# Peptides against a protein of PDB entry 5OOQ: the designs that were tried, part 3

Target 1, 227 residues: chain A of PDB entry 5OOQ
Amino acid sequence: YREDVRQVVTHPANALSFLQPGRLVEISVNGKDNYGWGAVVDFAKRINKRNPSAVYTDHESYIVNVVVNTMYIDSPVNLLKPFNPTLPEGIRPAEEGEKSICAVIPITLDSIKSIGNLRLYMPKDIRASGQKETVGKSLREVNRRFPDGIPVLDPVKNMKIEDEDFLKLMKKIDVLNTKLSSNPLTNSMRLEELYGKYSRKHDLHEDMKQLKRKISESQAVIQLDDL

## One batch from the design tools (peptide; made by RFdiffusion4, then SolubleMPNN)

Design b1_p20_4_s1
Fold by OpenDDE base, seed 3:
Structure b1_p20_4_s1 (fold): chain B 227 residues (1-227), chain A 20 residues (1-20)
Amino acid sequence: as target 1 above (227 residues)
Amino acid sequence: MILPYEELTDEELEELLKKA
């Protein structure tokens, strides 16, 4: 059930509105590599230049660049490619007793475990020397301030996920957590239906983003012609 | 000590949804 909630929360129709620069997200790559809490740099729609007709799942259709402070020091971070979520071999979080460094990694929405209700103040140029380390210090400070965990966005109250089936799912989870026995809902079949409902919202969001980009590009061209 | 982070209020979060 927790995975079902995660799938809904991390769907583009719900998550993208909250992925501002500095937004804290908890990162787990491929369900194995736990980087802990990182900070969002930016995100973009995944585009395959070699295969423009490539269709990605909703959760893999966007790339989120995040700063983590838990990268294993000997990871081949130089092989990281911006907006390429297929991480090179050897890219992993530091294990206990290993040294870690700060790195920017591209992840998919599917690699987001949770979205926090905190945003870091991000440097203007995260790729500049020392800037990632500054973010790393901020992440450490946050972890120090929240020893019981970083507050997570409430899917209903904060994210305004109001789908009836989702609300029922949440209620069931709450009941299970309180050891109140209610019949397990076959939640797996309902996820597809839930995703279908988000498709319209997702499309509208993407259309707006594309429009904003086109406007920005047009304005940039005008400014160049005036120079 | 300036906090390197902010916690968004419910109102601020709602504003994010309106801009989407």
Scores: peptide ipSAE 0.357, ipTM 0.863, DockQ to the pose 0.453
Fold by OpenDDE base, seed 2:
Parts: structure tokens; sequence; C-alpha cells
Structure b1_p20_4_s1 (fold): chain B 227 residues (1-227), chain A 20 residues (1-20)
């Protein structure tokens, strides 16, 4: 059920509105590499220059660049490519007793475990020398200030996920926390229905954004012609 | 010492949703 909630929360239709620069997100890459809480640098729609016709799942259709302070020091960070979520071999978080460094990692939405209700004040140029380390210090300070954990966004109250099926899922989770009686198969079917609704909403939102951009571009051209 | 972070209020979060 936690995974089901995560899938809904990290869907582009819900998550992108909260991925501003400095937003804290909890990162787990490929379900195995836990980097802990990192800070969002930026995000972009995933574009495959080699295969423009490539179709990605909703959770893989965007790349989020995040600063982490838990990268293993001997990881080949020089091989990291911006907006390429296929991480080189050896890119991993530091284990216990290992030294860590700050790095910017390109991840998919599927690698977000949680979205926090905190934003760091980000440097204007995160790639400048020493700026990642500054963010790393800020992350350490946040972790120190919130020993019980960073506050997570409420999917309903904060993210305004008002889908009836999702609300039912949340209620069911609350009930299950009190009663063990829910059928996993029914939950999976409802999740698929939710994904269908979110996908449609996302498509409409992207279409509207594209239309607004075209209108703005047309207006800008008109203004340029009037100048 | 200026905190290196901010916690957004519910109103600020709602504003983000309107701008999206």
Amino acid sequence: as target 1 above (227 residues)
Amino acid sequence: MILPYEELTDEELEELLKKA
C-alpha cells in the first residue's frame, strides 16, 4: 500500500508542481541505492535525442536533477551525464564507514521515495565550484534539525490529490492499520484506474502548457512585429 | 543565523498548485 501511494504521489500530474529548486526529496535509485534526502536542482521532460520516438512510462518520462551528500567518494561521478538517468556502474551511496561526497544525480520520478515540505535556498549556479558542498552542509543541517525525520507533504491536504479512488485507498490504509482485511487484488485494480485518470490529466495539462506556450510565442511574435 | 531552508505554509503550497 505504501508503494501504491508512492506511485500516485510521484506521478507527473501530482509531483511536478512540488519539484521546485531546493525541494527536498527522499531518493532511492532502482529500489536498492538509498541516497537519503536530497535537494532538487531542476527537472525536465525526458528526451531521447537518438530515438525521438521513444515512449517512456509516466514515472520515467521526466528527469529530476538532485543534489545528494551521500555519494560514495570513489564513485565515478565524472561519468555522470546531466539528464541521463542511466547511472554508470559504480555510482552508489556510501556505506557505513565509507566517506561520502556531494553530487548531482539525474533520477526519474520513480526514484523518489518521498517529497518533503522543505525547500533549501539553492545557489544560482549549483555546478560552480563549492556550491554542491554548500548544499551538502544545508542538508546536514536539515537532518540535524529534524531528527525524527523531514516532514513529508500530505498527499491530500498539500498536494490536493482529491481523486475519489485515492481517498478510498487512503481510508483503506487507515483502516488496515487498524484492520488486516484488505484484498491486494482490489487495490491493484483501483491503482490502475487511478493511473488511467492521472495519465489523462497529465496529457491535458501538457497539452494546455503547449498551447499556452504557442499562444505566448505567437503574442511575442506579434509584439516583435509591432516593435 | 539564517536557516538554509524554508517550510512552506499550506497557503504557499496552494499557490504553487495554481501556478502549475
Scores: peptide ipSAE 0.334, ipTM 0.849, DockQ to the pose 0.455
Fold by OpenDDE base, seed 4:
Structure b1_p20_4_s1 (fold): chain B 227 residues (1-227), chain A 20 residues (1-20)
Amino acid sequence: as target 1 above (227 residues)
Amino acid sequence: MILPYEELTDEELEELLKKA
């Protein structure tokens, strides 16, 4: 059930509106590598330069660059490529007793476990020397202030996910948290129906984003001509 | 001490949705 909710929350139609710079997200890569809470740098639609015709699932169609402060110190971070979610071998979070460093990693939406209701004040240039470490300090401060966990966005109240099937799912989860008996298989079938609805919304979001970019580019060109 | 983070209100979150 938690996975079903996660799939809906992390769908581009819902998640992208909340992935502003500094947004805290909880990161789990491949369901195994838990980096904890990181801060969003930016995101972009996934482009495969080698295969421009590559079709990705909705959850793999965007790349989110995030700052984490839990990268294992001996990880080959120099091999990380921006907007390439295929992480080099050896890229992993530090285990207990290991030292960690700050790194910017590219992840897919599918690697987002939760979206927090906090945003860090991000430096203008995260690639500048020492800036990742500054964000890392901020992440540590947040974790210190929220020992019981960072507040997560409410899918219904905050993210305005109003799909009837999703609401039913949420109600079922609430009931199941109180009663053990409901069958996980029923929720998986409903999730497929939800994806069909979200795909349409996603297309609209992409169109809007492209339009906004074109407007911004046009405005930037106008400003350059006025200088 | 200026917090390195902000917590968005429900109203601020709604504004984000309108801008998206």
Scores: peptide ipSAE 0.343, ipTM 0.859, DockQ to the pose 0.443; fails the geometry check
Fold by OpenDDE base, seed 1:
Structure b1_p20_4_s1 (fold): chain B 227 residues (1-227), chain A 20 residues (1-20)
Amino acid sequence: as target 1 above (227 residues)
Amino acid sequence: MILPYEELTDEELEELLKKA
């Protein structure tokens, strides 16, 4: 269900109105290259000069240029072409223990995982020396301030997506989340009842809290897989 | 982890950006 929501949110009819310069977006390229949160520079309709008759899907019909601060330092960033979403080989995010740099990458709407409710102040010329690094510092500060994640735009309340089928989808997700959340609570209550019968001792209460946390984590993982 | 859907006010955004 998450992918279904993402498809609606990232559709040009919905997404483009929120892709102002500095808008934060969560980026995943080719389903494997997670760059994390980046900042929108600009966007344009995709034009193939070599094949003007090329037809793109809705999610591939626009190119969004974004600043990321997670580019692997040895990536061939000099080969990046503005408004060409076909990234050169070797362009990837830094892995754990690798050094990263700031880069502007062109992506399609299909590479947007989520649209944040934050917008950075952007320099006038992002291509000027040092400007990408300034945005990179801002991105680091945002991530530091939001350790639980950057706030995502609500598709209904913020983006005003009022399609009936989409609203039904959102309701289904809410019901599933409630059921999945109620199950941990029910299991936690049962665990509390079970431990309450045995917990004359303070140590059992701490074990119960740890077990509740593990159950909640396990159910959160199941919830993520079911959505 | 599902990111929470939170509406940040323009003021909160400005404060965040001023401190950055």
Scores: peptide ipSAE 0.148, ipTM 0.731, DockQ to the pose 0.099

Design b1_p20_4_s4
Fold by OpenDDE base, seed 3:
Structure b1_p20_4_s4 (fold): chain B 227 residues (1-227), chain A 20 residues (1-20)
Amino acid sequence: as target 1 above (227 residues)
Amino acid sequence: MILPYEELTDEEIEKLLEEA
């Protein structure tokens, strides 16, 4: 059930609105590499230039660049490619006793474990020397201030996920958490139905984003012509 | 859609970031 909630929360129709620069997200890559809480730099729709007809799952259709402060120091971070979520071999979080560094990594929505109710102020140029480390210090400070964990966005109250089936799912989880009640609901079939409902919202969001981009591009062209 | 920022948490974070 927790995974089902995660799937709904991290769906583009729900998550993208909360992936502002500086948004804290908890990162787990491939279900094994836990980077802890990182800060969103930006996100973009995944485009395969070599195969424009490539179809990605909803959760893999966007790339989110995040700053982490838990990268293993000897990881080949120079091999990281922006907007390429296929991480090079050796890119991993530091284990206990290992030294870590700050890095920007591209992840998919599927690698987001949770979305925090906190947003850091991000440097204008995160790729400039020392800027990642500044964010890293901020992340450490946040973790220090929240020893019991960074507060997670409430899917209903904060994210405004109002789908009836999702609400029912949440209620069931609450009941299961409070009552050791036995019945595993076959949640798999309901996820597809939930995704179908988000398709319209997702399409609208993408349309708006594309429109905003077109407007911005048009304004940039106008400014160039006025110079 | 203006994301309802719960202002308190963001302000606390802003203060956190200004102090860092």
Scores: peptide ipSAE 0.040, ipTM 0.604, DockQ to the pose 0.051; fails the geometry check
Fold by OpenDDE base, seed 4:
Structure b1_p20_4_s4 (fold): chain B 227 residues (1-227), chain A 20 residues (1-20)
Amino acid sequence: as target 1 above (227 residues)
Amino acid sequence: MILPYEELTDEEIEKLLEEA
């Protein structure tokens, strides 16, 4: 079910309108190389200069350039070519205990695991010296602020996907999640924690409600200078 | 896994408000 949702969400007809500069996306290349959350730079339709008649699948027909901060330090990043999703050998995310660097990588839509409900205020020239590192710092700060994960766009509420079969799929997933989360003990503990937080934060409740609404509407923009 | 927007902790929201 999760893969079925991903296929619909990452289809060009749905995804492209949400791939604005600074949009956060979760990246998994070839189902193996997990770069985590990155920031969209731009996208373009895939063109094969060597074979202009090449036909790509819908999910491979566009290239998205993204800033990641998880590139393995010894990866041959100098061999990366803009808008070429065929990554050189050795391009990979850092593993545990390895050092990472910031890089701009070209990916296909099929390499998007999730589209975030947040955008970064991107520098005008990401190719300028130090700019990708600035974005990398902002990505670290975002991850620090969202330890439980960056909020994902709602396919129905935010992306306005109205396909009937998709809606049926979403309903099935919701039912399954409800059944899995229905541990009364977990719900009780969570309710008590929420109530405790609510009681202490009564004065901020309206502000929180407004912020929640803004995030749910995919209007939350984080400025790089504020991170 | 669609992390429902509803999973933002109150603490995360407060941090975002203090910086805005």
Scores: peptide ipSAE 0.014, ipTM 0.368, DockQ to the pose 0.026; fails the geometry check
Fold by OpenDDE base, seed 2:
Structure b1_p20_4_s4 (fold): chain B 227 residues (1-227), chain A 20 residues (1-20)
Amino acid sequence: as target 1 above (227 residues)
Amino acid sequence: MILPYEELTDEEIEKLLEEA
């Protein structure tokens, strides 16, 4: 059930509105590599230049660049490619007793475990020397301030996920925390129905994003013409 | 729509780090 909630929360229709620069997200890559809380740099729709016809799942259709401060120091970070979520071999978080460094990692939405209700102020040029380390210090400070964990966005109250089936799922989880009577098969069917609804919302979100980009580009062109 | 979030500014963080 927690995974079902995560799937809904991390769906593009819900998550993208909360992936502003500096947004804290909890990161788990491929369900095994836990980087802890990182800060969003940016995100973009996944484009395969080699295969433009490639169809990705909703959770794999966007790439989120995040700063982490838990990268193993001897990991081949130089092999990281922006907006390529296929991480090179050896890219992993530091284990206990190992030294870590700050790095920008491209991840999919599926690698987001949680979305925090905190947003860091991000440097304009995160790739400039020392900027990642500054964010790393900020992340450490946040973790220090929240020893019980970083506050997670409430899917209903904060993210405004008002889908009736999702609300029913949440209620069911609450009931199941008290009663073991949930049929997993019924939950999977409801999840598919939810995704059908989110797909329409996702399309609208992309249209809005494209429109905003066009407006911004037009404004930038106007500004360039005015210079 | 104002998204609910708490912003930590660099200045705030720097102050906090200086106090630690």
Scores: peptide ipSAE 0.136, ipTM 0.571, DockQ to the pose 0.100; fails the geometry check
Fold by OpenDDE base, seed 1:
Structure b1_p20_4_s4 (fold): chain B 227 residues (1-227), chain A 20 residues (1-20)
Amino acid sequence: as target 1 above (227 residues)
Amino acid sequence: MILPYEELTDEEIEKLLEEA
């Protein structure tokens, strides 16, 4: 059930509105590489230049660039490619006793474990020398201030996910947390229906984003012509 | 819709860096 909630929360239709620069997100890559809390730099729709016809799942259809302060110091960070979520071999978080560095890594929405209700101020150019380390210091301070964990956005109250099936899922989780009854009703079938609803919302969101970009581009052209 | 988030300002970050 927790995974089901995560799938809904990290769906583009819900997550993208909360991935502003500086938004804190908890990062787990491939279910094993836990980077902890990082800060969002930006995100973009995933484009495969080699295979333009490539179809990605909703959770793999966007690339989110995040600053982490837990990268293993001997990781081949120079091999990281912007907007390529397929990380090179050896890219991993530092283990206990290992030294860490700050890095910007491209991840998919599927690598987001949780979305925090905190947002950091981000430098204008995160790629400039020393800027990643500044964000890294801020991340350390936030973790120090929240020893019990960084507050997570409430899917209903904060993210305004009001889908009836999702609300039913949340209620079931609440009941199961109170009732030690062991039968995980894997509502896998209901997840597909739920994803179908979110897919339609996502399409509308992308259409709106594209329209806003076209309007902005048109306004920029008009401003250029008026100069 | 103003998203419910707490923002650390540049000034707060700078103060934190000066204290570190």
Scores: peptide ipSAE 0.238, ipTM 0.580, DockQ to the pose 0.099; fails the geometry check

Design b1_p20_6_s4
Fold by OpenDDE base, seed 5:
Structure b1_p20_6_s4 (fold): chain B 227 residues (1-227), chain A 20 residues (1-20)
Amino acid sequence: as target 1 above (227 residues)
Amino acid sequence: VLPYEELSDEEIEELIKKAK
């Protein structure tokens, strides 16, 4: 059930509205590499320059750049390519007893375990020397302030996910948390129906983003003409 | 100064409205 909720929460139609710079997200890459809580830098629609016709799943259709403070110190971070979520071999979180460093990594929405209800104040230029470390200090401070865990956004109350099937899922989870019974198969079938609805919302969101970009570009051109 | 802010429900609603 938690995975079902995660799939809905991390769908572009829901998640993108909450991926502002500094938003805290819990990161697990490929279900194995747990980086813990990181801070969103930005996100962009995934574009494959080598294969423009590449079709990505909804959860793989966006790249989110995040600052993590748990990167293994000997990871080949110099091999990281911006907006390429296929991480080089050796890129991994530090294990217990290993030293870690701050790094910006590109991830997909599918690598987001949870979205926090906290937003860091981000430097204007995260690529400037020392800025990643500043964010790393902020992340440490947050973890210190929230020893019981960073508060997660409520999908219904905060994210305003009002789909009836999702609400039913959440109610079932609440009941099950009290009674320990789960039927994962029934929930998986309903997810496909939910994804169909979210896909339509995603298309609208993309259209709006494209429109906003066009407006911004037009305004930038107007400003350039006024300069 | 706290390096973070917790967004209010109102602020979240505004973000959702801006993202739509």
Scores: peptide ipSAE 0.311, ipTM 0.827, DockQ to the pose 0.566; fails the geometry check
Fold by OpenDDE base, seed 4:
Structure b1_p20_6_s4 (fold): chain B 227 residues (1-227), chain A 20 residues (1-20)
Amino acid sequence: as target 1 above (227 residues)
Amino acid sequence: VLPYEELSDEEIEELIKKAK
């Protein structure tokens, strides 16, 4: 059931509105590499330059750049490519006893385990020298303040996911405190039905994002002309 | 209004100072 909830929460129609710069997200790449809580830098629709006609699943159709402070120190971070979620071999979180460093990694929505209710103030240029480390310090402080875990956004109250089938799922989870390994919605046609309902919301979000981008670009141009 | 808690850099720095 947790995976079913995660699939709904991380769907573009729901997640993208909460992926502002500085938003804390819990990161698990390929269900294996747990980086813990990181901070969102930005996100963009996934574009394959080599194959512009490439079609991605909804959860793989966007790339989120996140700052993590748990990257293994000997990871080949120099091989990381912005907006390429296919991570080079050897890119992994530090294990117990290993040293870690701060890094910006590109992930898909499918690599988001949870979305936090906290947002950090981000530096203007995260790629500038020392800026990632500043965010890393902030992440350490947040983790220190929340030893029981960073508060997660409520899918219904905060994210306003009002789908009836999702609400039924949430009720079932509330009733069944059992570690059910079964993902009934993931394995059922119900997930596809839920995704169908989110299609319209997703389209509206993309339209809004494009509009905001155009406005920001126009304002930037105006400021340059005034200077 | 999207619900979130904002931690300012200043607030974080103050918290770090108090923890030392």
Scores: peptide ipSAE 0.157, ipTM 0.623, DockQ to the pose 0.104
Fold by OpenDDE base, seed 2:
Structure b1_p20_6_s4 (fold): chain B 227 residues (1-227), chain A 20 residues (1-20)
Amino acid sequence: as target 1 above (227 residues)
Amino acid sequence: VLPYEELSDEEIEELIKKAK
């Protein structure tokens, strides 16, 4: 059930509205590499220049760049390619006793375990020398201040996920936490129905984003002409 | 200066509106 909730929360239709610069997200890559809490730099729709016809799943259709402070020091971070979520071999979090460094890694939405209700103040140019380390210090401070964990966004109250089936799922989880009575198979079928609804919402979100870009570009051109 | 901001419900709603 937790995974089902995660799938809904990390769907583009829901998650993208909360991936502002500085947003804290809990990161797990490939289900094995836990980087802990990182800070969002930006996100973009995944584009494959070599295969423009490539079709990605909803959870793999966007790339989120995040600052982590748990990268293993000897990881080949120089091989990281911006907006390429296929991480080079050797890119991993530091294990116990190993030294870590700050790095910006590109991840998919599927690598987000949780979305926090905190936003860091981000430097204007995160790629400038020393800026990643500043974010790393901020992350350490946050972790220090929240020893019981960073507060996670409430899917219903904060993210305003109002889908009736999702609300029913959440209620069932609450009941199950009290009674364990709901069939996982029934929940999976409902999840597919939810995805169908979210897909339509996602398309609208992308259209709006494209429209906003066009408007911004048009305004920029007007400003250049006035300049 | 705190390195982070905790968003209120109102601030979250504004962010959602801007994203729409």
Scores: peptide ipSAE 0.399, ipTM 0.889, DockQ to the pose 0.543; fails the geometry check
Fold by OpenDDE base, seed 3:
Structure b1_p20_6_s4 (fold): chain B 227 residues (1-227), chain A 20 residues (1-20)
Amino acid sequence: as target 1 above (227 residues)
Amino acid sequence: VLPYEELSDEEIEELIKKAK
């Protein structure tokens, strides 16, 4: 059930509105490599230049660049490519007793475990020397201040996910957490139906983003002609 | 100075509206 909630929360139609620069997100790459809480730098729609006709799943259709402070020090971070979520071999979080460094990694929405209700103040240029370390210090400070964990956005109250089936799912989870037996809505088919409802919202969001980009590009061309 | 902010409900609503 937690995975079902995560799938809904991290769907582009719901998550993208909350991925502002500095947004804290809990990161688990491929369900294996736990980087803990990181800070969003930016995100972009995934584009395959070699195969423009490539179709990605909803959760893999966007790339989110995040600052983490838990990268293993001997990881080949120089091999990281911006907006390439396929991480090189050896890129991993530091284990207990290992030294860690700050790094910017590209992840998919599927690698987001949780979205926090906190946003860091981000440096203007995160790629500049020392800036990612500043974010790393901020992350440590946040973790220090929230020893019981960083507050997670409430999908209903904060994210305003009001789908009836999702609300039923949340209610069932709450009941299970309180050891009240209700029939598990484990129907994978229902999750697919939920995704179908978000498709229209996602399409509208992308259309608006494309329109804004076109307007910006047009304005840039006009400014060049005036120069 | 706190290195972070917590978004208000109003700010969240604005973010959602911008995404529609």
Scores: peptide ipSAE 0.385, ipTM 0.887, DockQ to the pose 0.551; fails the geometry check

